# Peptides against a protein of PDB entry 5K2M: the designs that were tried, part 54

Target 1, 273 residues: chain A of PDB entry 5K2M
Amino acid sequence: MRIGITYTVLRREEMAIKERAGEFGEVVMLHEDDLLFPGNYDLDVVIIRNVSHFKALYTARLFESEGIPTVNSSRLIFEAGDKLFATLRLAGKVPVPEWKAALSEGGALRVPDSLGYPLVSKPVFGSWGRLLAKVNDRDSLEAVLEHRKWMKNPLYGIHYFQEFVEKPGRDIRSYVIGGEFVGAIYRYSNHWITNTARGGKAEPCSDPEVEELSVKAWEAFGEGALAIDIFESEKGLLVNEVNPNMEFKNAARVTGADMAGKLVEYAVEVAKT

## One batch from the design tools (peptide; aimed at target 1 Y7 T8 M15)

Design b2_p25_4_s1 (made by RFdiffusion4, then SolubleMPNN; from b2_p25_4, 11 letters changed)
Fold by OpenDDE base, seed 1:
Structure b2_p25_4_s1 (fold): chain B 273 residues (1-273), chain A 25 residues (1-25)
Amino acid sequence: as target 1 above (273 residues)
Amino acid sequence: SAMEKELEEGEKEYEELLKKLFEEE
């Protein structure tokens, strides 16, 4: 078994994955600078750990074009890594926050007619709560839309909105790999954006309802390794988003779950199919 | 340890990368 690991930066996650992969076969670390295509890669599977969503997506697709399966697949990265596409999958299987998408400013201005205020503006791509805006009123909506006009990436012209969900000062991040629930954490924040990467505290989450919902959310995609962000709301648990390029350092530390091992085990299974 | 140093350097590089990604978007 030859396991490739693509990466941008060696984080604790990549080190853990490397170490665990070594138990199953030969490990080939592939920095982004090492990746040229078409290439003659002698690999049975590639674990994708590129930081950039787009780099991860294209890397996966390029390996797949050469007959090498990836974890995650380019399909999964594409569908799960886009908030709107992910919502489309999730909404058919699990409770999600109310959402609207608009393809123009004129359409976006009508979103409050359905969702009301406050609402949350999200880019369809990006991580760590970047460019999330709580929109409390019409003036704020107009401001967000005005700013979006001047953003260079055309994807910022895709207007994705959610209802603002009142959370109990925390959210939940769970991990499902190959359909198996691996673990979950609470992420605490005094800000409406809860993210441990931005200084939030993490604690273990042991809730059977979270486990069940997380698996169902994964089943909406039906493959791969996903981090799942869940809100505790007055309406119950809501699946907010998923991440096909998960960070798990804090979750692994807090829960003691072998997320790296589970990821490698899944990659080995993928290699054998 | 050498590994801890490498991880620390990697974390720093990651933080720098994140800053760049925030600037590019």
Scores: peptide ipSAE 0.250, ipTM 0.791, DockQ to the pose 0.606
OpenDDE base, seeds 2, 3, 4, 5: peptide ipSAE 0.085, 0.118, 0.026, 0.042; ipTM 0.719, 0.731, 0.512, 0.599; seed 4 fails the geometry check

Design b2_p25_4_s2 (made by RFdiffusion4, then SolubleMPNN; from b2_p25_4, 10 letters changed)
Fold by OpenDDE base, seed 2:
Structure b2_p25_4_s2 (fold): chain B 273 residues (1-273), chain A 25 residues (1-25)
Amino acid sequence: as target 1 above (273 residues)
Amino acid sequence: SHMEELLEKGEKEYEELLKKLFEEE
């Protein structure tokens, strides 16, 4: 078994994956600078750990074109890594925050007619809460839309909005790999944007309802390894988003769950199919 | 250890990458 691991930077997650992969076979670390296509890669499976969503997507697709399966697949990265496309999958299977998408400024200005205020404006791509805006009123909406006009990436012209969900100073991040619930954490923040990368405290989450909902959310996609972000709302649990390029160092530390091992085990299973 | 040094380097590089991404996007 030859296991490739693509990466942008060597984080704790990549080191853990490398270490665990070594128990199953030969490990080939592939930095982004090492990736040229078409190439001659003698690999049975590739674990995708590129930081950029787009680099991860293209890397996965390029390996697949060489007949090498990837974890995650390019399909999963594409559908789960785009907030709007992920919502389209999730909405039919699990409770999600109310949402609207608009393709123009004129369309976006009508979003409050359906969802009211406050709103959350989200880019369809990106991580770490970048360019998330709480839109409390018309003036704020106009400001967000004005700024989007001057952004270079045309994807910023896709206007995705959610209802603002009041959270109890925390959210939930769960992990499902190959359809198996691996673990969950509470992420605490004094800010409405809860992200552990910004110094939030993490604690174990042991809730059967979270486990059940997380598996159902994963089933909306039907493959791979996903981190799932869940809100505790007045309406109950809501699946906010999924991440096909998950960070798990804090979750692994707090829960003791072997996230890296489970990911590698799944990759080995994929290689054998 | 060598592994600890690599991890520290990776964490610093990741933080720098994040800063760049926040500046560009």
Scores: peptide ipSAE 0.258, ipTM 0.804, DockQ to the pose 0.740
OpenDDE base, seeds 1, 3, 4, 5: peptide ipSAE 0.102, 0.251, 0.254, 0.094; ipTM 0.733, 0.799, 0.802, 0.734

Design b2_p25_4_s3 (made by RFdiffusion4, then SolubleMPNN; from b2_p25_4, 10 letters changed)
Fold by OpenDDE base, seed 2:
Structure b2_p25_4_s3 (fold): chain B 273 residues (1-273), chain A 25 residues (1-25)
Amino acid sequence: as target 1 above (273 residues)
Amino acid sequence: SMMEEELKKGEEEYEKLLKELFELE
């Protein structure tokens, strides 16, 4: 078996995936600079680890066009990596924060009529809590909307809002690969944006309710490897978002779960299908 | 080890990429 791994930068995750993949077959590391299409890639499966959502999406689709399956698939990357599209999948299966989407400034200005304040403004794409804004009032909403008008990417004109969820100084990140719950962590932060990439403490999360909810959230998509962000709210557990390009360095370290191995095992299964 | 050096380099590159992405936005 020949396993490709596409990557932008060699992180601990990519190194772990490479090492574990080597136990199952020949590993071909493919930096973004090595990717040209159409190409002649002799691969049975490709694990997608490009940092950019769009580069990951297009890379997956390009390999699929050559008849090579990918983990994650371009379909999953597309649906899970867009916060609005992910919400559309999740909302029918699991509890999610209340949300509204608007396609104009005029529409966005009416969002508080339904959800009230405070709100969270999110871009539909992006990672690491970029361009997340807590919108406490009308003036803040107008400011966010004004700034969006001057952003070059037209996707910033898609206005996605959630209710602000009061969290107990932490959130939960769980991991589901091929429908199997692999592990979960608490991410602690003194800021309302919890992100381990910004120096948050991680601790293991052992909660059967989290496990059950995580699997149900994965089932909304029905394939691949997902990191799932869950809030502990006054209303109970809420699935906030999913990530088809999961970072798992901290989770693997804290839980001891073999996330890289599980990802590779799943990729091998996909290759055999 | 060679692996540790590659990891260190990758972490540095990733941090650089993150900074660039935050500065461009």
Scores: peptide ipSAE 0.201, ipTM 0.773, DockQ to the pose 0.802
OpenDDE base, seeds 1, 3, 4, 5: peptide ipSAE 0.169, 0.165, 0.141, 0.194; ipTM 0.759, 0.757, 0.744, 0.769

Design b2_p25_4_s4 (made by RFdiffusion4, then SolubleMPNN; from b2_p25_4, 10 letters changed)
Fold by OpenDDE base, seed 3:
Structure b2_p25_4_s4 (fold): chain B 273 residues (1-273), chain A 25 residues (1-25)
Amino acid sequence: as target 1 above (273 residues)
Amino acid sequence: SHMEELLEKGEEEYEKLLKELFEKE
């Protein structure tokens, strides 16, 4: 077994994946600077750990073009890594926050007629709460839309909105790999955007409802390794988003779950199919 | 904080932050 691992930065996650992959076969570390295609790579599977969503997507597709399977697949990265495309998959299987999409400013201005205020404006791509805006009124909506007109990437012209969900000062991050629930954590924050990377505390989450909902959310995509963001709302648990390029160092530390081992085991299974 | 500011920037700035954090550990 020859296992490739693509990466941008050698983080704790990549170190753990490398260590566990060494138990199954030969490990080939591939920094972004080492990647050229077509490359005639001698690999049975590649674990994709590029930081950039787009670099991860294209890297996966390039290996697939050489007949080498990837974890995650380019299909999964594409569908799960876009907030709107992910919502389309999730909405048919699990509870999600109410949402609207508009393809023009004129359409976007009508979103409050359906969802009311406050709203959350999100870009369809990106991580760590970048360009999230809480929109409390018409003036704020017009300001967000005006700024979007001057943004360079045409994807910023895709207007995605959610209802604002009041959270109890935390959210839930769960992990499902190959259809198996691996673990979950609470992420605490004093800000309406909860993220442990922004200095938030993490604690173990042991809730059977979270486990069941997380597996159902994964089944909406049907493959790969996903981190799943869940909100605790007055309406119950809501699946907010999924991430096909998950960070797990805090979750692994807090829960004791062998997330790196589970990811490698799944990659080995993919290589054998 | 400087870390929070970098996380709010693009993926390249996040990559720089990661390098700085892991070089100091």
Scores: peptide ipSAE 0.021, ipTM 0.547, DockQ to the pose 0.062
OpenDDE base, seeds 1, 2, 4, 5: peptide ipSAE 0.018, 0.015, 0.018, 0.008; ipTM 0.464, 0.453, 0.465, 0.463; seeds 1, 4 fail the geometry check

Design b2_p25_5 (made by RFdiffusion4)
Pose (drawn by RFdiffusion4):
Structure b2_p25_5 (pose): chain A 273 residues (1-273), chain P 25 residues (1-25)
Amino acid sequence: as target 1 above (273 residues)
Amino acid sequence: SEFLEQVLKIHTEFHEEDLEEFLES
């Protein structure tokens, strides 16, 4: 059993994964510098841990082209990692915040007629709560669209919006791996953006409703290891997003759950074809 | 269908260029 781990820097998550994988077989640490294709790699499975979402997608696709299964797969990395594609997959399966998508500035200006104010603008490929905007009126919408327009990346031209959900000073992050619920936390902040990457704080979450909803959200994709974001609202729990390159150091510490171990166990199972 | 095709086109163009730069690095 040879288990590959692709990484950019060795965060706590990558170190814990390396350790757990060592109990099952030879660990082959693959920095981005070690990635060259086409190439001969002798691996039964690769755990994708690249910090760049896009580099993780491509390396997963490249290893798949060498006949080497990846966790997570290139398909899941793309579908779950893109807010729009993921929302299309979650819709009708679990409750989600109301959302709209527009392809231009003009189309985006009509979004408030459907969603109302306040509304949330966010990039389709983003993480860590970056470039999220709470838009309270037309002037703010025009400001966000004007800035998006002048940004180089054509992906900023895909305009994705959600109604603003009044959360109770926190949101929920849960983890489902291979269909098994493995844990959840609350992420608190005095700011409406609650990511731990922006200073949000983790506390244990033992709400039985989140466990069931988290499994249903995972079932919309039917594979892999997903970190799932959930909002509490006046109309019950809403699934906001899913994440295919999960961070969990605060979550594992707070809940005591072995998220790195469960990811590895799942990877060994996929390594057996 | 048309909306999705446009979204996919944008992604394809972006990923092709980004992947080429990644492989040439």

Design b2_p25_5_s2 (made by RFdiffusion4, then SolubleMPNN; from b2_p25_5, 10 letters changed)
Fold by OpenDDE base, seed 5:
Structure b2_p25_5_s2 (fold): chain B 273 residues (1-273), chain A 25 residues (1-25)
Amino acid sequence: as target 1 above (273 residues)
Amino acid sequence: SSFLEKVLKIVKEYEEKKEKEFLES
């Protein structure tokens, strides 16, 4: 078996994936600079680890066009990596924060009429809480919308809002690969944007409700490897978002879960299908 | 106690523990 691994930066995760993949077959590391299509890739499966959502998406689709399956698939990356599209999958399956989408400034200005304040403004794409804004009032909403007008990417014209969920100083990140719950962590932070990459402390989360909810969230998509962000709220557990390009170094370290191995095992199974 | 109240208590206890560990280091 020949396993490709596409990557932008050789992180702890990519190193672990490479190491575990070597136990199953020949590993072909493919930096973004190595990717040219159409190509003559002799690979049974490709694990997509590009940092950019769009680069990951297009890389996956390009390999698929050559008959090479990817983990994650381009479909999953597309649907899970867009916050609005992910919400559309999740909303009918699991509890999610209240949300609204608007396709114009005029529409966006009416969002508080239904959701009230405070709101969270999110781009439909992006990672690490970039361009998230807590919108407390009309003035703040107008400011966010004004800034969006000057952003170059037309996707900023898609306005996605959630209710503000006041987190109890932590949130949950869980991992589901191939439908199997692999592990979860609490991320402790004094900031409303919690991310371990931004200095949050991680602790293991062993909660059957989290496990069940995480699997259900994964089932909304039905394939691949997902990190799932869950809030603890007054309404109970809420699935905030999913990530098809998951970072897991902290979670793997804290939980001891073999996330890299599980990802490789899943990729091997995909290759055999 | 509500679910959130329980979580808030746990977080508070965690923070206090970490503060203690920090002060003892």
Scores: peptide ipSAE 0.363, ipTM 0.849, DockQ to the pose 0.012
OpenDDE base, seeds 1, 2, 3, 4: peptide ipSAE 0.357, 0.024, 0.357, 0.344; ipTM 0.847, 0.360, 0.848, 0.843; seed 2 fails the geometry check

Design b2_p25_5_s3 (made by RFdiffusion4, then SolubleMPNN; from b2_p25_5, 11 letters changed)
Fold by OpenDDE base, seed 2:
Structure b2_p25_5_s3 (fold): chain B 273 residues (1-273), chain A 25 residues (1-25)
Amino acid sequence: as target 1 above (273 residues)
Amino acid sequence: DEFLEKVRKIIEEYFEKKEKEFLES
């Protein structure tokens, strides 16, 4: 078994994956600078850990074009890594925050007529809550839309909005790999954007409802390894988004779950299919 | 590799700090 691991930066997650993969076969670390296509890669499977969503997507597709399966697949990265496309999958299976998409400024200005205020404006791509905006009123909406006009990437012209969900100072991050629930954590923040940064608090989440919902959310996509962000709302649990290229160092530390091992085991299973 | 581990920690701490600063700004 020859396991490739593509990466941009050798983070704790990549180190853990490398270490665990070594127990299952020969490991080939592939930095982005090592990748050239078409290429002659002697690999049974590739674990995709490129930081950039688009680099991950294209890397996966390029390996697949050479007959090498990837974890995650380019299909999953494409559908899960775009907030709007992910919402389209999730909405058919699990509760999600109310949402609207507009393809013009004029359309976006009508979003409050349907969802009201406050809203959350999200880019369809990005990490760390970048360009998330709480839109409380018309003036704020106009400002967000004006700024989007001057952004270079045309994808910023895709206007994706959610209802603002009041959270109890935390959200839930769960992990499902190959259809198996691996673990979940609470992420605490005093800010409406919850994220586990340095000095952030994470605690284990042991809730059967979270486990069931997480598996159902994964089933909306039907493959791969996903981190799932869940909100605790007045309406109950809502699946906010998924991540097909998750960070898990904090979750692994807090829960003791073998996230890296489960990912590698799944990759080995994919290689044998 | 001790050197690689040290470099990794520095990089991670930098990004975590920047992420936190963004969220708290």
Scores: peptide ipSAE 0.027, ipTM 0.544, DockQ to the pose 0.018
OpenDDE base, seeds 1, 3, 4, 5: peptide ipSAE 0.022, 0.026, 0.007, 0.008; ipTM 0.508, 0.536, 0.398, 0.402; seed 3 fails the geometry check

Design b2_p25_5_s4 (made by RFdiffusion4, then SolubleMPNN; from b2_p25_5, 13 letters changed)
Fold by OpenDDE base, seed 3:
Structure b2_p25_5_s4 (fold): chain B 273 residues (1-273), chain A 25 residues (1-25)
Amino acid sequence: as target 1 above (273 residues)
Amino acid sequence: SEFLKKVEEIVKEYFEKKEKEFLEE
């Protein structure tokens, strides 16, 4: 078994994946600077750990074009890594926050007629809460739309909005790999944007409802390894978003779950298919 | 875009710092 691992930066996650992969066969570390296509790669499977969503997507597709399967697949990265496309999958299977999408400024200005205020503006791509805005009124909405107009990437012209969900000072991050629930954590923050990368604390989450909901959310996509963000609301649990390039350092530390091992085991299964 | 490249650089620098911290533990 020959296992490739693509990466941008050698993080704790990539080190753990490398270590566990070594138990199953030969490991080939592939930094972004090492990747040229078409190439003569002798690999049975590639674990995609590029930081950039788009670099991860294209890297996966390029290996697939040479007959080498990837974890995650380019299909999953494409659908799960876009907040709007992910919402379209999730909304048919699990409870999600109320949302609206608009393709023009004129359309976006009508969103409050349906969602009301406050609402949350999100870009369809990006991570770590970048360019999230809580919009409390018409003036704030107009300001967000004006700024988006001058951003160079055309994807900023795709307007995605959610209702603002009041959270109990925390959210939930769960992990599902190959359809198996691996673990979950609470992420605590005094800010409405909860993220451990921004100084949040993590604690274990042991809730059967979270486990069941997480598996159902994964089933909306039907493959791969996903981190799942869940809100605790007055309406119950809501699946906010998923991440096909999951960070799990804090979750592994807090829960003791072997997330790296589970990911490698799944990759080995994919290689044998 | 130039914007995305700058963001990627910031992210890279952040994780390089975290890598060093981890290796020192």
Scores: peptide ipSAE 0.015, ipTM 0.436, DockQ to the pose 0.032
OpenDDE base, seeds 1, 2, 4, 5: peptide ipSAE 0.013, 0.013, 0.017, 0.014; ipTM 0.430, 0.399, 0.403, 0.430; seed 4 fails the geometry check

Design b2_p25_6 (made by RFdiffusion4)
Pose (drawn by RFdiffusion4):
Structure b2_p25_6 (pose): chain A 273 residues (1-273), chain P 25 residues (1-25)
Amino acid sequence: as target 1 above (273 residues)
Amino acid sequence: EEEEEEEKEEMEMEEAEEEEEERLE
């Protein structure tokens, strides 16, 4: 059993994964510099841990082209990692915040007629709560759209919006691996953006409703290891997003759950075809 | 060779910590 781990830098998550994988077989640490294709790699499975979402997608696809299964797969990395594609997959399966998508500045200006104010603008490929905007009126919408327009990345032209959900000073992050709920936390902040990457704080979450909803959200994709974001609202729990390259150091510390071990156990199972 | 590998990992871990702190600032 040879288990590959692709990484950019060795965060705590990558170190814990390396250790757990060592109990099952030979660990082959693959920095981005070690990635060259086409190439001969002798691996039964690769755990994708690249920090860049896009580099993780392409390395997963490249290893798949060498007949080497990846966790997570290139398909899941793409579908779950893109806010719009993921929302299309979650819709009708679990409750989600109301959302709209527009393909131009003019189309985006009509979004408030459907969603109302306040509304949330966020990039389709983003993480760590970056470039999220709470838009309270037309002037703010025009400001966000003008800035998006001048940004170089054509992906900023896909305009994705959600109604603003009044959360109780926190949100929920849960983890489902291979269909098994493995844990959840609250992420607190005095700011409406609660990511731990922007200073949000982790506390244990033992709400049984989140466990069931988290499994249903995972079932919309039917594979892999997903970190799932959930909002509490006046209309019950809403699934906001799913994440295919999960961070969990604060979550594992707070809940005591072995998220790195469970990811590895799942990877060994996929390694057996 | 093992000592060089350990030093390389320590440098990468430190870099990760520094990048996280910078991100938080």

Design b2_p25_6_s2 (made by RFdiffusion4, then SolubleMPNN; from b2_p25_6, 11 letters changed)
Fold by OpenDDE base, seed 5:
Structure b2_p25_6_s2 (fold): chain B 273 residues (1-273), chain A 25 residues (1-25)
Amino acid sequence: as target 1 above (273 residues)
Amino acid sequence: MEEELEERERKDEELAEKLEEERLK
């Protein structure tokens, strides 16, 4: 078996995936600079680890065009990596924060009539809590919308909003690979944006409700490897978002789960299908 | 040792974030 691994940066995750993939066959590391299509690649499967959502998406689709399956698939990356498209999948299967989407400034200005204040403005793409805004009032909403007009990417004109969820100073990140729950962590932060990248402490999460909800959230997409962000709210557990390009170094360290191994095992299964 | 690991992890994530931002432009 020949396993490709595409990457932008050789992180701890990519090193762990490479090491584990070596147990199943020949590993071909493919930096973004190595990718030229059509390329007639001799690979049985490709694990997509490009940092950029769009680079990951296009890389997956390009390999698929050559008949090479990818983990994750371009379909999954597309649907899960867009916050609005992910919400559309999730909302039919699991509890999610209340949300609204608007396609114009005039539409966006009416969102508080439904969600109230405070609300959260999100771009439909991006990671690590970038361009998240807690919008407390009309003045701050107008400011966010004004700034969006001057952003170059047309996707910033897609206005996605959630209710502001009061969290107990933490959130949950779980991992589901091939429909199997692999593990979960609490991420602690004094900031309303909880992310380990911002210096949040991670602790293991052992909660059967989290496990069940995580699997159901994965089933909304029905394939691949997903990190799932879950909020603890007064309404119970809410699935906030999913990530088809998951970081797992902190979760692997804290839980002891072999996330890299599970990802490779799933990729090997995909290659055999 | 644990704090040093967390700082390294943060720096790696900051680098990944910057690279993603550059690739989205």
Scores: peptide ipSAE 0.036, ipTM 0.640, DockQ to the pose 0.063
OpenDDE base, seeds 1, 2, 3, 4: peptide ipSAE 0.022, 0.020, 0.025, 0.030; ipTM 0.593, 0.533, 0.549, 0.566; seed 1 fails the geometry check

Design b2_p25_6_s3 (made by RFdiffusion4, then SolubleMPNN; from b2_p25_6, 11 letters changed)
Fold by OpenDDE base, seed 3:
Structure b2_p25_6_s3 (fold): chain B 273 residues (1-273), chain A 25 residues (1-25)
Amino acid sequence: as target 1 above (273 residues)
Amino acid sequence: MEEARKEKEEEDMKKAEELEKKRLE
């Protein structure tokens, strides 16, 4: 068994994956600067750990073109890594926050007629709460739309909105790998954007409803390793988003779950199919 | 070859720590 690991930066997650992969076979670390295609890669599977969504997507597709399977697949990265495409999968299987998409400024100005205020404006791509805006009124909506016109990437012209969900000063992040629930954490924050990467406290989450909902959310995609973000709302649990390029350092530390081992075990299974 | 790899791994670890600090700010 020969296991490739692509990466941008050697984080604690990549070190843990490397260590656990060494128990199953030969490990080949592949920094982004070492990747050239077409290549003669002698690998049975590649674990994709590139930081950029687009670099991860293209790296996965390039290895697949050479007959080498990837974890995650380019299909999963494409569908789960876009907030709108992920919402389309999730909405048919699990409760999600109320949402609206518009393809023009004129369409976006009508979103409050159905969702009301306050709203959350999200880009369809990007991580760590980048370019999230709480929109309280018409003037704030017009300002967000005006700024989007001057952004260089055409994907900023895809207007995705959610209802604002009041949260109890925390959210939930769960992990599902190969259809198995691996663990979950609470992420505490005094800000409406909860993220442990921004200095929030993490605590273990042991809730059977979270476990069941997390597996159902994974089943909307049907493959790979996903982190799942869940809100506690007055309407019950809502699946906000999924991440096919998961960070798990804080979750592994807090829960004691072997996230890296489970990811490697799944990659070895993928290599054998 | 092995020393150059270790040096690169140490540099990548430092970059990872800097990225974590910038995310906490």
Scores: peptide ipSAE 0.029, ipTM 0.581, DockQ to the pose 0.848
OpenDDE base, seeds 1, 2, 4, 5: peptide ipSAE 0.027, 0.020, 0.018, 0.101; ipTM 0.585, 0.525, 0.513, 0.726; seeds 2, 5 fail the geometry check

Design b2_p25_6_s4 (made by RFdiffusion4, then SolubleMPNN; from b2_p25_6, 13 letters changed)
Fold by OpenDDE base, seed 3:
Structure b2_p25_6_s4 (fold): chain B 273 residues (1-273), chain A 25 residues (1-25)
Amino acid sequence: as target 1 above (273 residues)
Amino acid sequence: MEEERLRREEEDAKLAEELEKKRLE
């Protein structure tokens, strides 16, 4: 078994994946600077750990073109890594926050007629709460829309909105790999954007309802390794987002779950199919 | 080739530690 690992930065997650992969076969570390296509790669599977969503997507597709399967697949990265496309998959299977999409400024200005205020503006791509805006009124909505007109990437012209969900000072991040629930954590923050990557405290989450909902959310996609963000709301549990490029160092530390081992085991299974 | 790979891995590890420190501040 020959296992490739693509990466941008050698983080704690990539070090753990490398270590665990060495127990199953030969490991080939592939920095972004080492990738050239078409190539002659002697690999049975590639674990995709590029930081950029788009670099991860294209890297996966390029290896697949060489007949080498990837974890995650380019299909999953495409569907799960876009917030709107992910919402379209999730909405048919699990409870999600109320949402609207508009393809023009004129359409976006009508969103409050259905969602009301406050609402949340999100880009369809990006991580760590970048360009999230809590929109409290008409003036704030107009300002967000005006700024989007001057952004260079045309994807900023896709207007995605959610209802503002009041949270109990925390959210939940769970992990599902190959359809198996691996673990979950609470992420605490005094800010409405809850993310442990911004210095928030993490604690173990042991809730059977979270486990069941997380597996159902994964089944909306039906493959790969996903981190799942869940809100505790007055309406019950809501699946907010999924991430096909999961960070898990805090979750592994807090829960003791072998996230890296589970990811490698799944990659080995994919290589054998 | 192997020495350059090892050097790059060490540089990446240092960068990761610095980024983690900044996230905790």
Scores: peptide ipSAE 0.024, ipTM 0.495, DockQ to the pose 0.655
OpenDDE base, seeds 1, 2, 4, 5: peptide ipSAE 0.018, 0.015, 0.021, 0.019; ipTM 0.481, 0.446, 0.487, 0.476; seeds 1, 2, 5 fail the geometry check

